# Peptides against a protein of PDB entry 3WG5: the designs that were tried, part 85

Target 1, 218 residues: chain A of PDB entry 3WG5
Amino acid sequence: LAKNIVYVAQIKGQITSYTYDQFDRYITIAEQDNAEAIIIELDTPGGRADAMMNIVQRIQQSKIPVIIYVYPPGASAASAGTYIALGSHLIAMAPGTSIGACRPILGYSQNGSIIEAPPKITNYFIAYIKSLAQESGRNATIAEEFITKDLSLTPEEALKYGVIEVVARDINELLKKSNGMKTKIPVNGRYVTLNFTNVEVRYLAPSFKDKLISYITD
Target 2, 218 residues: chain A of PDB entry 3WG5 as posed
Amino acid sequence: LAKNIVYVAQIKGQITSYTYDQFDRYITIAEQDNAEAIIIELDTPGGRADAMMNIVQRIQQSKIPVIIYVYPPGASAASAGTYIALGSHLIAMAPGTSIGACRPILGYSQNGSIIEAPPAITNYFIAYIKSLAQESGRNATIAEEFITKDLSLTPEEALKYGVIEVVARDINELLKKSNGMKTKIPVNGRYVTLNFTNVEVRYLAPSFKDKLISYITD

## One batch from the design tools (peptide; aimed at target 1 L106)

Design b2_p26_4_s2 (made by RFdiffusion4, then SolubleMPNN; from b2_p26_4, 11 letters changed)
Fold by OpenDDE base, seed 1:
Structure b2_p26_4_s2 (fold): chain B 218 residues (1-218), chain C 218 residues (1-218), chain A 26 residues (1-26)
Amino acid sequence: as target 1 above (218 residues)
Amino acid sequence: as target 1 above (218 residues)
Amino acid sequence: PKRHAGRVEIEVLGAGASKEQAYNPF
């Protein structure tokens, strides 16, 4: 009987166009092998809105379930990472991680102070993050508050408020807890029930290019 | 009699935080030497909105007139460059240059297509570019059309429509034509009459750091 | 430069901006 394959890949650091290329490469590999799912171990402070939106679209167009896992302990899905998570088929968080702090900014001034995004931009991203939450059946009020209050949540709070689906210490606990769950968004127009019985976990290493880019952007 | 000093510096390429550092350095040098003005030879396709807004603010806070000169022939003050120009004390263009094309975008998709900015962002930058035009007594309708129609103008059109103040082939013609003109925005709260009689032109070279950054970003 | 954690950077580029800035690692 063909073992159900689950891919696991790590994406760490700023969300950029190179981060999109990583997501695309990892998801494409998992799609080509007809994997049951891919788990992306995400640790990000945030990044570019364009890259974030492209990543969300790439996840939504995936032929297989994409699980965003905020991992390891101490990691965050901050800002752009929250949008990516909310755009995914399932969100998991490890204990000691965080999600939220989604207030859009134009960037940083020379003194390191935040250049605030104008209200019109803030309102766009409020509408966008709310749409992601609504489409995924997640808490749209909290999603808005990630922007309006710059709210950050623990995994336990995020689960309690219906922002995420799973709190898990590791990949094995994640697979166990998410087994039999329905994806929060469609895969090829259908909500998929995750089947993590008798799975082979395959780890995708970052490419040499991915490592080099991470080294330059860190 | 102390010769009136006019500084000339070149800023070429994408508008980034490093471009802000160049503007700040160049203007600061000219301020320290009590220059009559600084001319920035600008050639840019555009860039980051945050850096652009910081540059505009730095120009508006200048203790001396800052003249944006779209130069050489073939150069452009595209997108962010147009905002910078509209935020300056005087705009000049060389023949064969262009200004405009200010439609904000979120970035580029993987296929190289433009990711359109949402209407709320577009409307913010419409309001912003119109404010720059209005404050400088320049054509706010054309400034809006730089966004809404992605309009680009020749120097002759830009002069005719009241977007710019000078068409000049070189620094000497620029100094000659702008002599006795009033700044379009205040310097230290006052509109200054430019005095380019008996000026010494001093060229500021890019720093070693500026050259290295340009080499990496080109 | 310490890019502060937890912010969506909105690079608003002009339509005439080159693709190079999308790949600017700085």
Scores: peptide ipSAE 0.040, ipTM 0.500, DockQ to the pose 0.545
OpenDDE base, seeds 2, 3, 4, 5: peptide ipSAE 0.050, 0.035, 0.067, 0.037; ipTM 0.511, 0.528, 0.532, 0.539; seeds 2, 3, 4, 5 fail the geometry check

Design b2_p26_4_s3 (made by RFdiffusion4, then SolubleMPNN; from b2_p26_4, 11 letters changed)
Fold by OpenDDE base, seed 5:
Structure b2_p26_4_s3 (fold): chain B 218 residues (1-218), chain C 218 residues (1-218), chain A 26 residues (1-26)
Amino acid sequence: as target 1 above (218 residues)
Amino acid sequence: as target 1 above (218 residues)
Amino acid sequence: PKRLAGRVEIPVLGAGASREEAYNPF
């Protein structure tokens, strides 16, 4: 019997291979329980391209819908976070959050200046982010501009331009607004209509290892 | 007065932004003391491109010679470690160590298979590793083959092919063999002749933060 | 220290990196 359960988990900080482990663990728990969906509350300034690509792939292979929710107010899905969002089954943002600024960099110089990625790399990520937008039926032109113009959007702008699906103040409003929406990418090869009628919300806590790493990396 | 001091510090594990902080801290301490050089005992399987490029830049900006020493036996300067070595003032290897395997990857798939980097990225790192080899007067053809053939070399092969400068069993043999060698890149715009006559060897310990991160990441 | 807004960072991982180490963010 499909359990009317929605999982909620928080992912905060840099996107790393440890963030991949968090995504994998959270999605796996929700899959094992046959949840209706998992909502990932995302707040990230960006991070590693490899971890980002692995997370996107893990989301695409999920047996259940994965909703990226940029939350709370003041949070961002910056850089790698935008790619992850565009690779997900649904994107939501809280008021006062941001998405975009996806220009790839080789890192930061000793003086804190950005080391620019060569055009060849930038063009690869342009093609990649556009593919994520196209496959999810989102605005591929804006996805490109997240790199080429280093554009950042408000939730209202992102919704208006068809980059995201929902603006919601909290989990309850998110569930209400997303109820009856189709996933923007397939789940097990099929588009799923989200059913959040009479759902139990279950929060996933970070593991002890997750907490220890976050404490050191913050 | 130039202190006849050589610092020795260990860097082990993945190349990350934390590894950059270790390099920066170690080199800064040795610069403050006007050391004759710092030797970094390196054992790494690879890591992040950004951290690697920052480390290379930090070495190139060093006020003192930075010697990369692949040590102990069984250690490697794999992938990012090879770039760091090629960006340094002198490379040494202990018997039973390795260098090379520099093919860039986008990461690992969920099944642990390598996600290949697109040709555009691979070609960028080919150009970059060749520039490091050329600027340091090392074998740029072998540096390219570290990527194109995913080649790994023994210390004896790396010395024979002009990739490294010294094969040494320990710090004492390294100091003895490198004494009177010129740095392969400039220090403060000038090539330095290493003078290890009557030097004090001073070991740098990892910080408490360094130890805590290594404990979590190992 | 809050690492500044990290843009997409490109990994350089060699094939010699163990799978375990590749999954290690550090």
Scores: peptide ipSAE 0.087, ipTM 0.570, DockQ to the pose 0.655; fails the geometry check
OpenDDE base, seeds 1, 2, 3, 4: peptide ipSAE 0.049, 0.058, 0.048, 0.057; ipTM 0.482, 0.506, 0.467, 0.514; seeds 1, 2, 3, 4 fail the geometry check

Design b2_p26_4_s4 (made by RFdiffusion4, then SolubleMPNN; from b2_p26_4, 9 letters changed)
Fold by OpenDDE base, seed 1:
Structure b2_p26_4_s4 (fold): chain B 218 residues (1-218), chain C 218 residues (1-218), chain A 26 residues (1-26)
Amino acid sequence: as target 1 above (218 residues)
Amino acid sequence: as target 1 above (218 residues)
Amino acid sequence: PKRHSGYVEIPVLGAGASREQAYNPF
């Protein structure tokens, strides 16, 4: 029986326009091969709203399921990473990771303090994050609290509260646990049941450009 | 009679955290020498909200008058540049420059289109730009239209509508025309009358860091 | 600069800003 392909790629660091390029490239490769899914190992402290929204849109336009996996242990899907996860077809987390802390900020002052976003902006992102949660059948109340309380959750809490779908230690456990799950949002207008019974795992390496940009942004 | 010092420095390119560092450095040098004023030759297409707000605050905290001069001909104080100008002690423009186009955007999409800011964000920046205009005794209606109509003005129009104080071809004409003008906002809690009758003009060169950053951001 | 974790930055760009410029993370 021909093996279905599952791609795995890593995205690490700040969410920027270059991070969009990474998502677009990785998803495009997996789409071209009609993969069963792509798993994006995500570790991000956050980033830009524009890039985040573009990434969410790119995931929603994907011809294949995009699984966000907060990995490895010690990683986070903070701020922009949480929005991206909530916009994806399935969320998984490794033990010892975190999700949340989504309070929008205008940036940093010269003394290193946060420049708070005005209530109007905060309320925009509350509405946006709640829409992502609602569309994906995830906990919209907790999604709001990621902003209003700057809440961060453990994988176990996030699973318990219905923010994520899977806690998995590694890719093999993720594939095993997510096998037979339906995507939380449509793929090409249909909710897809994931089939990981006979899969080939292909790891995508970062491009030279991806490596260079990560080096400049770190 | 000891000559009062007037500093002149150039800030060109996008408004970023590095642009704040330039403003801070230049103003600090001029403050240390108890300069009569610093003139910042500004040419910017816009930039980041956080950096812009920090720059405005740094200007407002200045111990000396900070004059924004949109220069040379062909330059602009677009978007963030307009906010900075409106937050300054005096605005001048050279003929053939422009000011305005202050509509906030979230950024750019992957196809190059503008990601529009939601009304809540736009309304925040309308309130902010109007406050800067009102505090400086400048035309708050036009300041709003810089956003709501994405209005750009010529120097002659900006002067006519009470957005700016001086149209000047060069530094010498600027000094001549602004001599005896009061600052549009306080300096150390007092409106200062500019005295350019017996001044030494000192040009500040960009630091090596400033040059490197400009090279990376361009 | 030590950026704090957990942020969504909102740039303020006018129509005069270039796309390339808006994408510069600096």
Scores: peptide ipSAE 0.105, ipTM 0.565, DockQ to the pose 0.601
OpenDDE base, seeds 2, 3, 4, 5: peptide ipSAE 0.182, 0.143, 0.198, 0.157; ipTM 0.651, 0.590, 0.568, 0.614; seeds 2, 3, 4, 5 fail the geometry check

Design b2_p26_5 (made by RFdiffusion4; failed a check: the pose's geometry)
Pose (drawn by RFdiffusion4):
Structure b2_p26_5 (pose): chain A 218 residues (1-218), chain B 218 residues (1-218), chain P 26 residues (1-26)
Amino acid sequence: as target 2 above (218 residues)
Amino acid sequence: as target 2 above (218 residues)
Amino acid sequence: AANPPAIFPISIKANAAFDAEIAAAA
């Protein structure tokens, strides 16, 4: 009961209804165990807007800070993952990862051709991504460009431009650098200072169902 | 005189990429065997827009008539399934089935809440569903109300209002009543008159991949 | 509570690598 606990979970692949269930399951475990924070290792090339919005909402309502960590090297928080990142308490990127490219689309034709959205829906997602950035004090100008210019950024660029808070190689380095940082959004109405000194790290294994479903969608 | 071959397939559940694959697989089989028609027993609560549009497109390119049959009793062709029906060569409904209810939403939330669709998406789907109805000679005024009023129809109501062509209890009654009917959209440029005199019915089983995906869904 | 029927219109464009995979699969 008198411990400082950080949960670490993994989320890989397309952001779907099942991805929401994962976020909710992991975050719920951390909440019920009074964790200082949960770190989500995120690698997503794309996903659905409805599941992305539900995840952002679940993060906004989280009783503990949610740290989105674009990891491992070569991972991306592209498309839906970018919104999830902008909608969270802190963003960390591992070296060689990517963030951005969030243009909303109606989807893919028989060819694999891109089915663009009506111009106005592009404006809707611009307003939504600007809102997430402003609510978290992040660079909304660059966030808008994730859509209008299909802009993508490396870790160092994302840090310089004020989109993320940490560049870290691993969980330990992430804890060291983010220790003492305020969350970019509140936890239950209050902006919180992260206390990662003398912390127990607990890894949450992805389930059989997680790995299988992910593999199939792949 | 001649022996006419009719294929029958079942398509159930949410409309997704796997559903497009089912439509493509079943239709390709019927085309290669020079079938008079393929009948799809459709039961769907809804699904994804891009896959629905890809299915409508696949049906438009079909070298043989595609008959959408809302079957069994209790089944529906709601939301995305309505567009598939309106985009097909002939629509049949079994007693106690439903069609319509197509108001687009961005999706469902955590607590029963619904994420509203911006007006542009709504107007986009109004134009699209009116177009499918106009191209097939079906009631465009009523088709719009599938969206603007979330209108849902019984089989008897759907026939009366000119949205569908046949009300049938089974495959036997469907072939009998639809024999001699012209298709509502062309097959390769010409509107084909359906010949169901002297008919061999062939049932297509769902593949291993079909069954697995649906068991996981159940 | 049961959710009513719906259509899901929007996705977010994937990254270039995944787009390339989709195009190749096509």

Design b2_p26_5_s1 (made by RFdiffusion4, then SolubleMPNN; from b2_p26_5, 17 letters changed; failed a check: the pose's geometry)
Amino acid sequence: PPRPPAIYPIEFAPSKEETEKIKKAA

Design b2_p26_5_s2 (made by RFdiffusion4, then SolubleMPNN; from b2_p26_5, 17 letters changed; failed a check: the pose's geometry)
Amino acid sequence: MERPPAIEPIEFKPSSEAQKKIQEKA

Design b2_p26_5_s3 (made by RFdiffusion4, then SolubleMPNN; from b2_p26_5, 16 letters changed; failed a check: the pose's geometry)
Amino acid sequence: SPRPPAIYPIEFKPSEAEQKKIKERA

Design b2_p26_5_s4 (made by RFdiffusion4, then SolubleMPNN; from b2_p26_5, 12 letters changed; failed a check: the pose's geometry)
Amino acid sequence: MPRPPAIYPIEFKPSAAEQAKIKAAA

Design b2_p26_6 (made by RFdiffusion4)
Pose (drawn by RFdiffusion4):
Structure b2_p26_6 (pose): chain A 218 residues (1-218), chain B 218 residues (1-218), chain P 26 residues (1-26)
Amino acid sequence: as target 2 above (218 residues)
Amino acid sequence: as target 2 above (218 residues)
Amino acid sequence: SHTATVPPGGVVIPVVGGPPVTATHS
């Protein structure tokens, strides 16, 4: 009861309804165990807008800070993952990862051709991504360009431009650097200072169902 | 005189990429065997827009008539399934089935809440559903109300209003009543008269991949 | 040096229907 606990979970692949269930399951475990924070190792090339908006909402309502960590090296928080990152308490990127490329699309034709969205829906997702950035004090100009210019950024660029808060190789380095940082959004109405000294790290294994479903969607 | 071959397949659940694959697989089989028609027993609560548009496109390119049959009783062709029906060569409904209810939403939230669709998406789908109805000679005024009023129809109401062509209890009654009917859209440029005199019915089983994906869904 | 990757496409708008409405039968 008198411990400082950080949960670490993994989320890989297309952001779907099932991905929401994962976020909710992992975050719920951390909440019920009074965790200082939960670190989500995120690698997503794309996903659905409805599941992305539900995840952002679940993060906004989280009783503990949610740290989105673009990991491992070569991972991306592209498309839906970018919004999830902008919608969270702190963003960390591992070396060699990517963030951006969030243009909303109606999807993919028989060819694999891109089915663009009506111009106005592009404006809707611009307003939504600007809102997430402003609510978290992040660079909304660059966030808008994730859509309008299909802009993508390396870790160092994302840090310089004020989109993320940490560049870290691993969980330990992430804890060291983010220790003492304020969350970019509130936890239950208050901006919180992260206390990662003398912290117990607990890893949440992805379930059989997680790995299987992810593999199938792959 | 001649033996006419009719294929029958079942397509159930949410409309997704796997559903497009089912439509493509079952239709390709019927085309290669020079079938008179393929009948799809459709039961769907809704699904994704891109896959629905890909299915409508696959049906437009079909070298043989595709008959959408809302079957069994209790089934519906709601949301995305309505567009598939309106995009097909002939629509049949079993007693106690539903068609319509197509108001687009960005999706569902955590607590029963619904994420609204921006007006541009709504107007986009109004134009698309009116177009499918106009191209097939079906009631475009009523098709719009599937969206603007979330209108849903019984089989008897759907026939009366000119949205569908046949009300049938089973495959036997469907072939009997639809024999001699012209298709509502062309097959390779010409509107084909359906010949169901002297008919061999062939049932297509769902594949291993089909069964696995649906068991996981159940 | 490193260049950020850009996957094809973007956020898919699934555009789904509201709750299913069952036709009223008599």

Design b2_p26_6_s2 (made by RFdiffusion4, then SolubleMPNN; from b2_p26_6, 15 letters changed; failed a check: too like the target's own chain)
Amino acid sequence: SFVAKRPKGGVILEVVGAPVKVAKLE

Design b2_p26_6_s4 (made by RFdiffusion4, then SolubleMPNN; from b2_p26_6, 12 letters changed)
Fold by OpenDDE base, seed 2:
Structure b2_p26_6_s4 (fold): chain B 218 residues (1-218), chain C 218 residues (1-218), chain A 26 residues (1-26)
Amino acid sequence: as target 1 above (218 residues)
Amino acid sequence: as target 1 above (218 residues)
Amino acid sequence: SFVASRPPGGVVIEAVGGPVKVAKLE
């Protein structure tokens, strides 16, 4: 029986193998408690493609709905963050946040210049991001344009174009607006209707390791 | 005699030595024509601190007002972009843009982790960003918090806190709202009152080199 | 069609908006 519990956890900073560990830990805790959902407050400039793909896979393997919430105002689901969001069961954004700018790069040169990804890699990620959008019933054309045009969207634009499902100022408004929505991808092979009626909100704190790495990387 | 000309140029992408060349070229053209001002439509995630400091110095040496306009909606004056904005004669932002997140880093590790700047470097940039804010009559406390709290602000927040001077949807609204404002730093030793009454707007196109590097770095 | 070949490790899908790279102040 699903508990009337919604977990909320924060993931901030670059997407790395450590970010995977955070997602895995947070989702695992929420799975173990049979939570109604977990909301991940995401604020990321992007990061590693390999870690991002592993995170997407971990979300898609979740036994509970994983909601990506681009929060707080001023946060971004930039680059790898957009892929993660598009791979999730529901996307929400706070007003004043952004999503997009998904063009892959090989990194930065010694002079700080972007090292462009070869067309083969860019095309791979175009196909990948489009698949995430299609599988989630989100706008695959805009998902492609996140790469090809380096497009960035406001919450209102992203909602309008069918990239995201909810614009919410806070967790309470998110729960209220997403109540009764179906997940955009299956949970254990089924589209789940979210039930946020009389839920207990539980905040997951970052581990000491999370704080240390955040402190070392922040 | 100042011409009733306002130049508008775009600078997008990482702040590098090439970005300095763009700023220098655009400002030089506008200086040569005795423009009323130049508006730089800035969309940057940040970049090199050395290039940023050179750009700030180039702006402060400008013979005409340099307006940094964080544009379009979805753009950011992130990291180095905030320093550049704070070093300018006037800051404007479009709705749906962001400013802040100014914490210095040494770069990214091979695994994509942030390499933290040592406290000495962080403290140097705290002093530097506070000086830019103080010299421009902008909120030095918030400028410090852009580093110490990795703070990011919306246009409305940035305006409210006295970080920026204008929120504008487009160039026409920017010109209308900034008309009669004094520059936040001196131009040739004097605070200039902007006169955008019956101005001709001239767009400066990126050079072929600008396009190529943007294409190579985009 | 699942593009089976994962791109090589090291591809960064980072919004260029990362923190200010402080080049070594020599």
Scores: peptide ipSAE 0.218, ipTM 0.404, DockQ to the pose 0.122
OpenDDE base, seeds 1, 3, 4, 5: peptide ipSAE 0.051, 0.023, 0.025, 0.028; ipTM 0.304, 0.285, 0.292, 0.263; seeds 1, 4, 5 fail the geometry check

Design b2_p26_7 (made by RFdiffusion4)
Pose (drawn by RFdiffusion4):
Formats: sequence, C-alpha cells, structure tokens
Structure b2_p26_7 (pose): chain A 218 residues (1-218), chain B 218 residues (1-218), chain P 26 residues (1-26)
Amino acid sequence: as target 2 above (218 residues)
Amino acid sequence: as target 2 above (218 residues)
Amino acid sequence: SSSRYVSNAGVLIPLLGAATSLNHAS
C-alpha cells in the first residue's frame, strides 16, 4: 500500500473498438492499484475516429496519469494515434519514431485509392486536434499541420516544436527524464507532478486475444 | 426452356472489409458460372461507410444481378445495410424484417452516449442515399427519411412505399414472385429481365476465414 | 541517427448509424 508503481502496457496496430477495450483494461488495472502512472508503448499506423475519440475520453477521465510513449524505434503514432497522444498527460518518443499525418479520410476504395472526406469534416478534425493541443498546452499550429500538410515529425522536431515532452530510448530513461514534470492535462481536476523516484515498474503482458486480433487486423 | 442457375449466400453482422471480401468472393463465383442471379441473405445492424460504398460499387460492376434478401425473420438491413440494398438489382424482405434507420453518427461512446455526426456528413449521406434510390427507381423521399427521421420500415410498408420489390418467406417464394421482374439497375448497361423458370438453387458455404472472424465476433 | 516519417496515414471515419429503433412488426 506504500509503494510507487508504474504500469507499462503495449498497444500495437490499427486503432479499433478492440483497442479501446485494451486501453480501458490496462488503465483500469493501474487505477485500481493506485499507480503513479501508466506508460503506454504505442505503435499505430492508423485507425478509426470513433475508437480514437473514446480512448481520448477514457484518458481524460483516467484517475492516474497516462503517458503515451511512441516505442519501439521505428514505431509511429500516426493518424488516430496522434490524437491519442495529444489527448494524454505526457508524450514521449523513442529515437527513430514518428508522429503526425492525421488527415481524416472516408477510407479506402476497391483500388486502395484514398477516399477523401468532405472539406468541412476536415475542418471538424482540425478543430478537434487544435482543441486537444490547446487543452494540453501543446503547439496547436503544428498540430493543425498534421492534417493540412499531412505533417509528420521526428522525436527531436516534435520536442523543439513543443508537441511532446520527452525523448527517451527506454522505460528507465523515460522515468528519469519525466520525473518531476507536471502532467499536461489534469488528473481528477489537478495538474500533477510525476514522482518516479524509487518506483516499481510492472509490465502488463498483452493477452492471447490481443495478439491474435491484432495479427488478424494486420 | 433453359436451366437457370441461382446462387444463394449468407452475409451477417457488422459491415466491414471482411464483408466486402464476402460480397466479392460470392459474386465472383456466380459470375464465373454464368449465373442468372445471386441472392444474398443479408442480416446486418450497420457498419463502416467505406466498406459499404465498396460493396455498392462491387454490386454496380457485377456481371450478374445481385438480389438483396433481408432474411431470416428478425433480420434487418439497418444503417449501412440499407445502402447495400438500395444499391442492388432487386430487394426482397422476409416477414418480420426491417430496413432503414440510417442517420449517420461518428460512433458510440463509453456510457451509451452517441458522438454526433457533423452536418456535412449528414448532408453527404442524404445525397448519396437519394442518388441510390433515384438510380434504382426506388422512393428517394422515403430513403431520405431513413436518415432525417431514422425511419425504419416493415416489409409490407417497404413494398407499399416503393423501396423494395418483393416480400417472400423463403427462396422458393422469392424466385416465384421475382420471376419475370426487371432488375432495378443495369447489368453491364442493360436492364435484365429475371428468368426463374427451371431454376437450380445452389447454396454457397462461408469459408474458414468467414467462420473464424464471425465466431470471434460472437 | 535514425528517423522516420509517415505520410497519408489518414484517420478513418467509420460513420456508423444510430439505428435508434427497428421495425419488425408483422
């Protein structure tokens, strides 16, 4: 009961209804165990708007900080993952990762051709991504460009431009650098200072169902 | 005189990419065997827009008539399934089935809440559903109400209002009543008169991949 | 040093239906 606990979970692949269930399951475990924070290792090339909005909402309602960590090297928080990141308490990127490219689309034709959205819906997602950035004190100008210019950024660029808070190679380095940082959004009405000194790290293994469903969607 | 071959397939559940694959697989089989028609027993609560549009497109390119049959009793062709029906060559409904209820939403939230669709998406789908109804000679005024009023119809109501062509209890009654009917949309440029005199019915089983994905869904 | 960029990832808008109620009356 007198421990400092950080949970680490992994989320890979298309952001879908099932991805929401994963976020909810992992975050719920951390909440019930009074964790200092949960670190989500995120690698997503794309996903659905409805599951992305539900995840952002679940993070906003989280009783513990949620740190989105674009990891491992080569991972991306592109498309839906970018909103999830902008909607969280802290963003960390591993070297060689990517963030951005969030243009909303109606989806994919028989060809694999891109089915664009009506211009007004693009304006809707611009307003939504600007809102997430402003609510978290992040660079809304660049966040808008994730859509309008299909802008994508490396870790160092994202840090310079004020989109993320940490560049780290691994969990240990992430804990060291983010220790003492205030969350970019509140936890239960209060902005919180992260205490990662003398911390126990607990890894949450993805289930059989997680790995299988992810593989199939792949 | 001649033997006419009719294929029958079952398509159930949410409309997704796998559903497009089912439509493409079953239709390709019927085309290669020079079938008079393929009948799809459809039961769907809704699904994704891009896959629905890809299915409508696949049906438009079909070299043989595609008959959408809302079957069995208790089934519905709601939301995305309504567009598939309106985009097809002939629509049949079994007693006790439903069609309509197509008001678009961005999706469902955590607590039974619904994420509203911006007006542009709503107007976009109004134009699209009116267009499918107009192209097939079905009631565009009522089709709009599937969206603007979330209107849902019984089979008897759907026939009366000119949204569908046939009310049938089984495949036998469907072939009997639809024999001699002209298709509502062309097959390769011409409106085909359906010849169901001297008919061989062939049932298409769902593939291993089909069964697996649906068992996981159940 | 390594880097990665993505492009044309796109956020899919699934665009579901409300389907408040359905009519199955006989």

Design b2_p26_7_s1 (made by RFdiffusion4, then SolubleMPNN; from b2_p26_7, 10 letters changed)
Fold by OpenDDE base, seed 2:
Structure b2_p26_7_s1 (fold): chain B 218 residues (1-218), chain C 218 residues (1-218), chain A 26 residues (1-26)
Amino acid sequence: as target 1 above (218 residues)
Amino acid sequence: as target 1 above (218 residues)
Amino acid sequence: MMSKYVKNAGVEIPLLGAVKSLNRST
């Protein structure tokens, strides 16, 4: 079956239950078209851990490769975004983006100060993020330090340390550089070699609901 | 640092909390010696799910490759043993062994009949075993069917379907065949190419405690 | 994936026992 389509969609803002719906919708569309892959342009400061874990699960259940692309320049895959990236089949970053800062928190106090998570919760997420890294053949030590040191990395650093797979300025460069790469986690039980020769790029727009929520959360 | 040692140890019987201690001890010894790998000769009918999950975790945390070898002929990596195998860096089986039969149960009735696990628990372990398969690049469909169909496979079938990596008659053949293979899961964040050229094979004996428990459980 | 399930598994410790005699293909 001709896998000559690559979908591109955007997810921006806080990771919430609605963000899960966005991932689910976009991936489902791409699955239905038997796309070669879907690229998610991700820009997030973080969000809810529960939503994040559900998103990771949805990605791992995908019938097609899911590429997380931290884009555009200036964007970040911060906190929850890092976990999502580490759970995906391939990570790319544009120059001038960042990834990391994964320390879990309970929330914000009335004065805007962070309420730190107790050690039990922190340790849980350390184990979780390390698992994501290990399963995807990415740097588990750095993944841990995203939490323990609240580390944030540039694309060049992230690539250097084996956290991500591609630094790319745009979708075209991403497709070019990732062509022939194996997914970092399996698709339907097998590692897939990405084939981006002769692909049609299709952009998915946010749904009406997506637009409404973005307006409310911004 | 010279990784020219391969440890071999035996784990036989039901998977229990004590079995965890055995794994922990054996792996720790091999880690301390910076061994190239440890081979665990496994023969089990199954056991406790909690102990199994702890063992899987211990294997995944190993600083050295852990090879599960279903041995000797006639042995099985049944139920919990299958999960453990799927969680390891490499699986080998001797001819005449089996792997599978992974359906979770709550226990045995007074008449010896199986008390079936409720769907919630069964579904949990389906997800779990599929995760192990996917993370290790092994056949997730077959892993699921180990539960849903209570499937058991021969070494040849297991190899054929991508559940295991090696069929070997003995340790020497195992070393020969696995030489140059990559681990199916990472060691310290990296997939390791096994190097079994010029290795010293060291056999670990069961501890006094190991012997005592085997005597009580047999 | 595992996190949702681990929370649910905490109540009952299931056994993983071989249900059927392993049809060892001779």
Scores: peptide ipSAE 0.048, ipTM 0.245, DockQ to the pose 0.120
OpenDDE base, seeds 1, 3, 4, 5: peptide ipSAE 0.046, 0.024, 0.023, 0.050; ipTM 0.239, 0.252, 0.230, 0.319; seeds 3, 4, 5 fail the geometry check

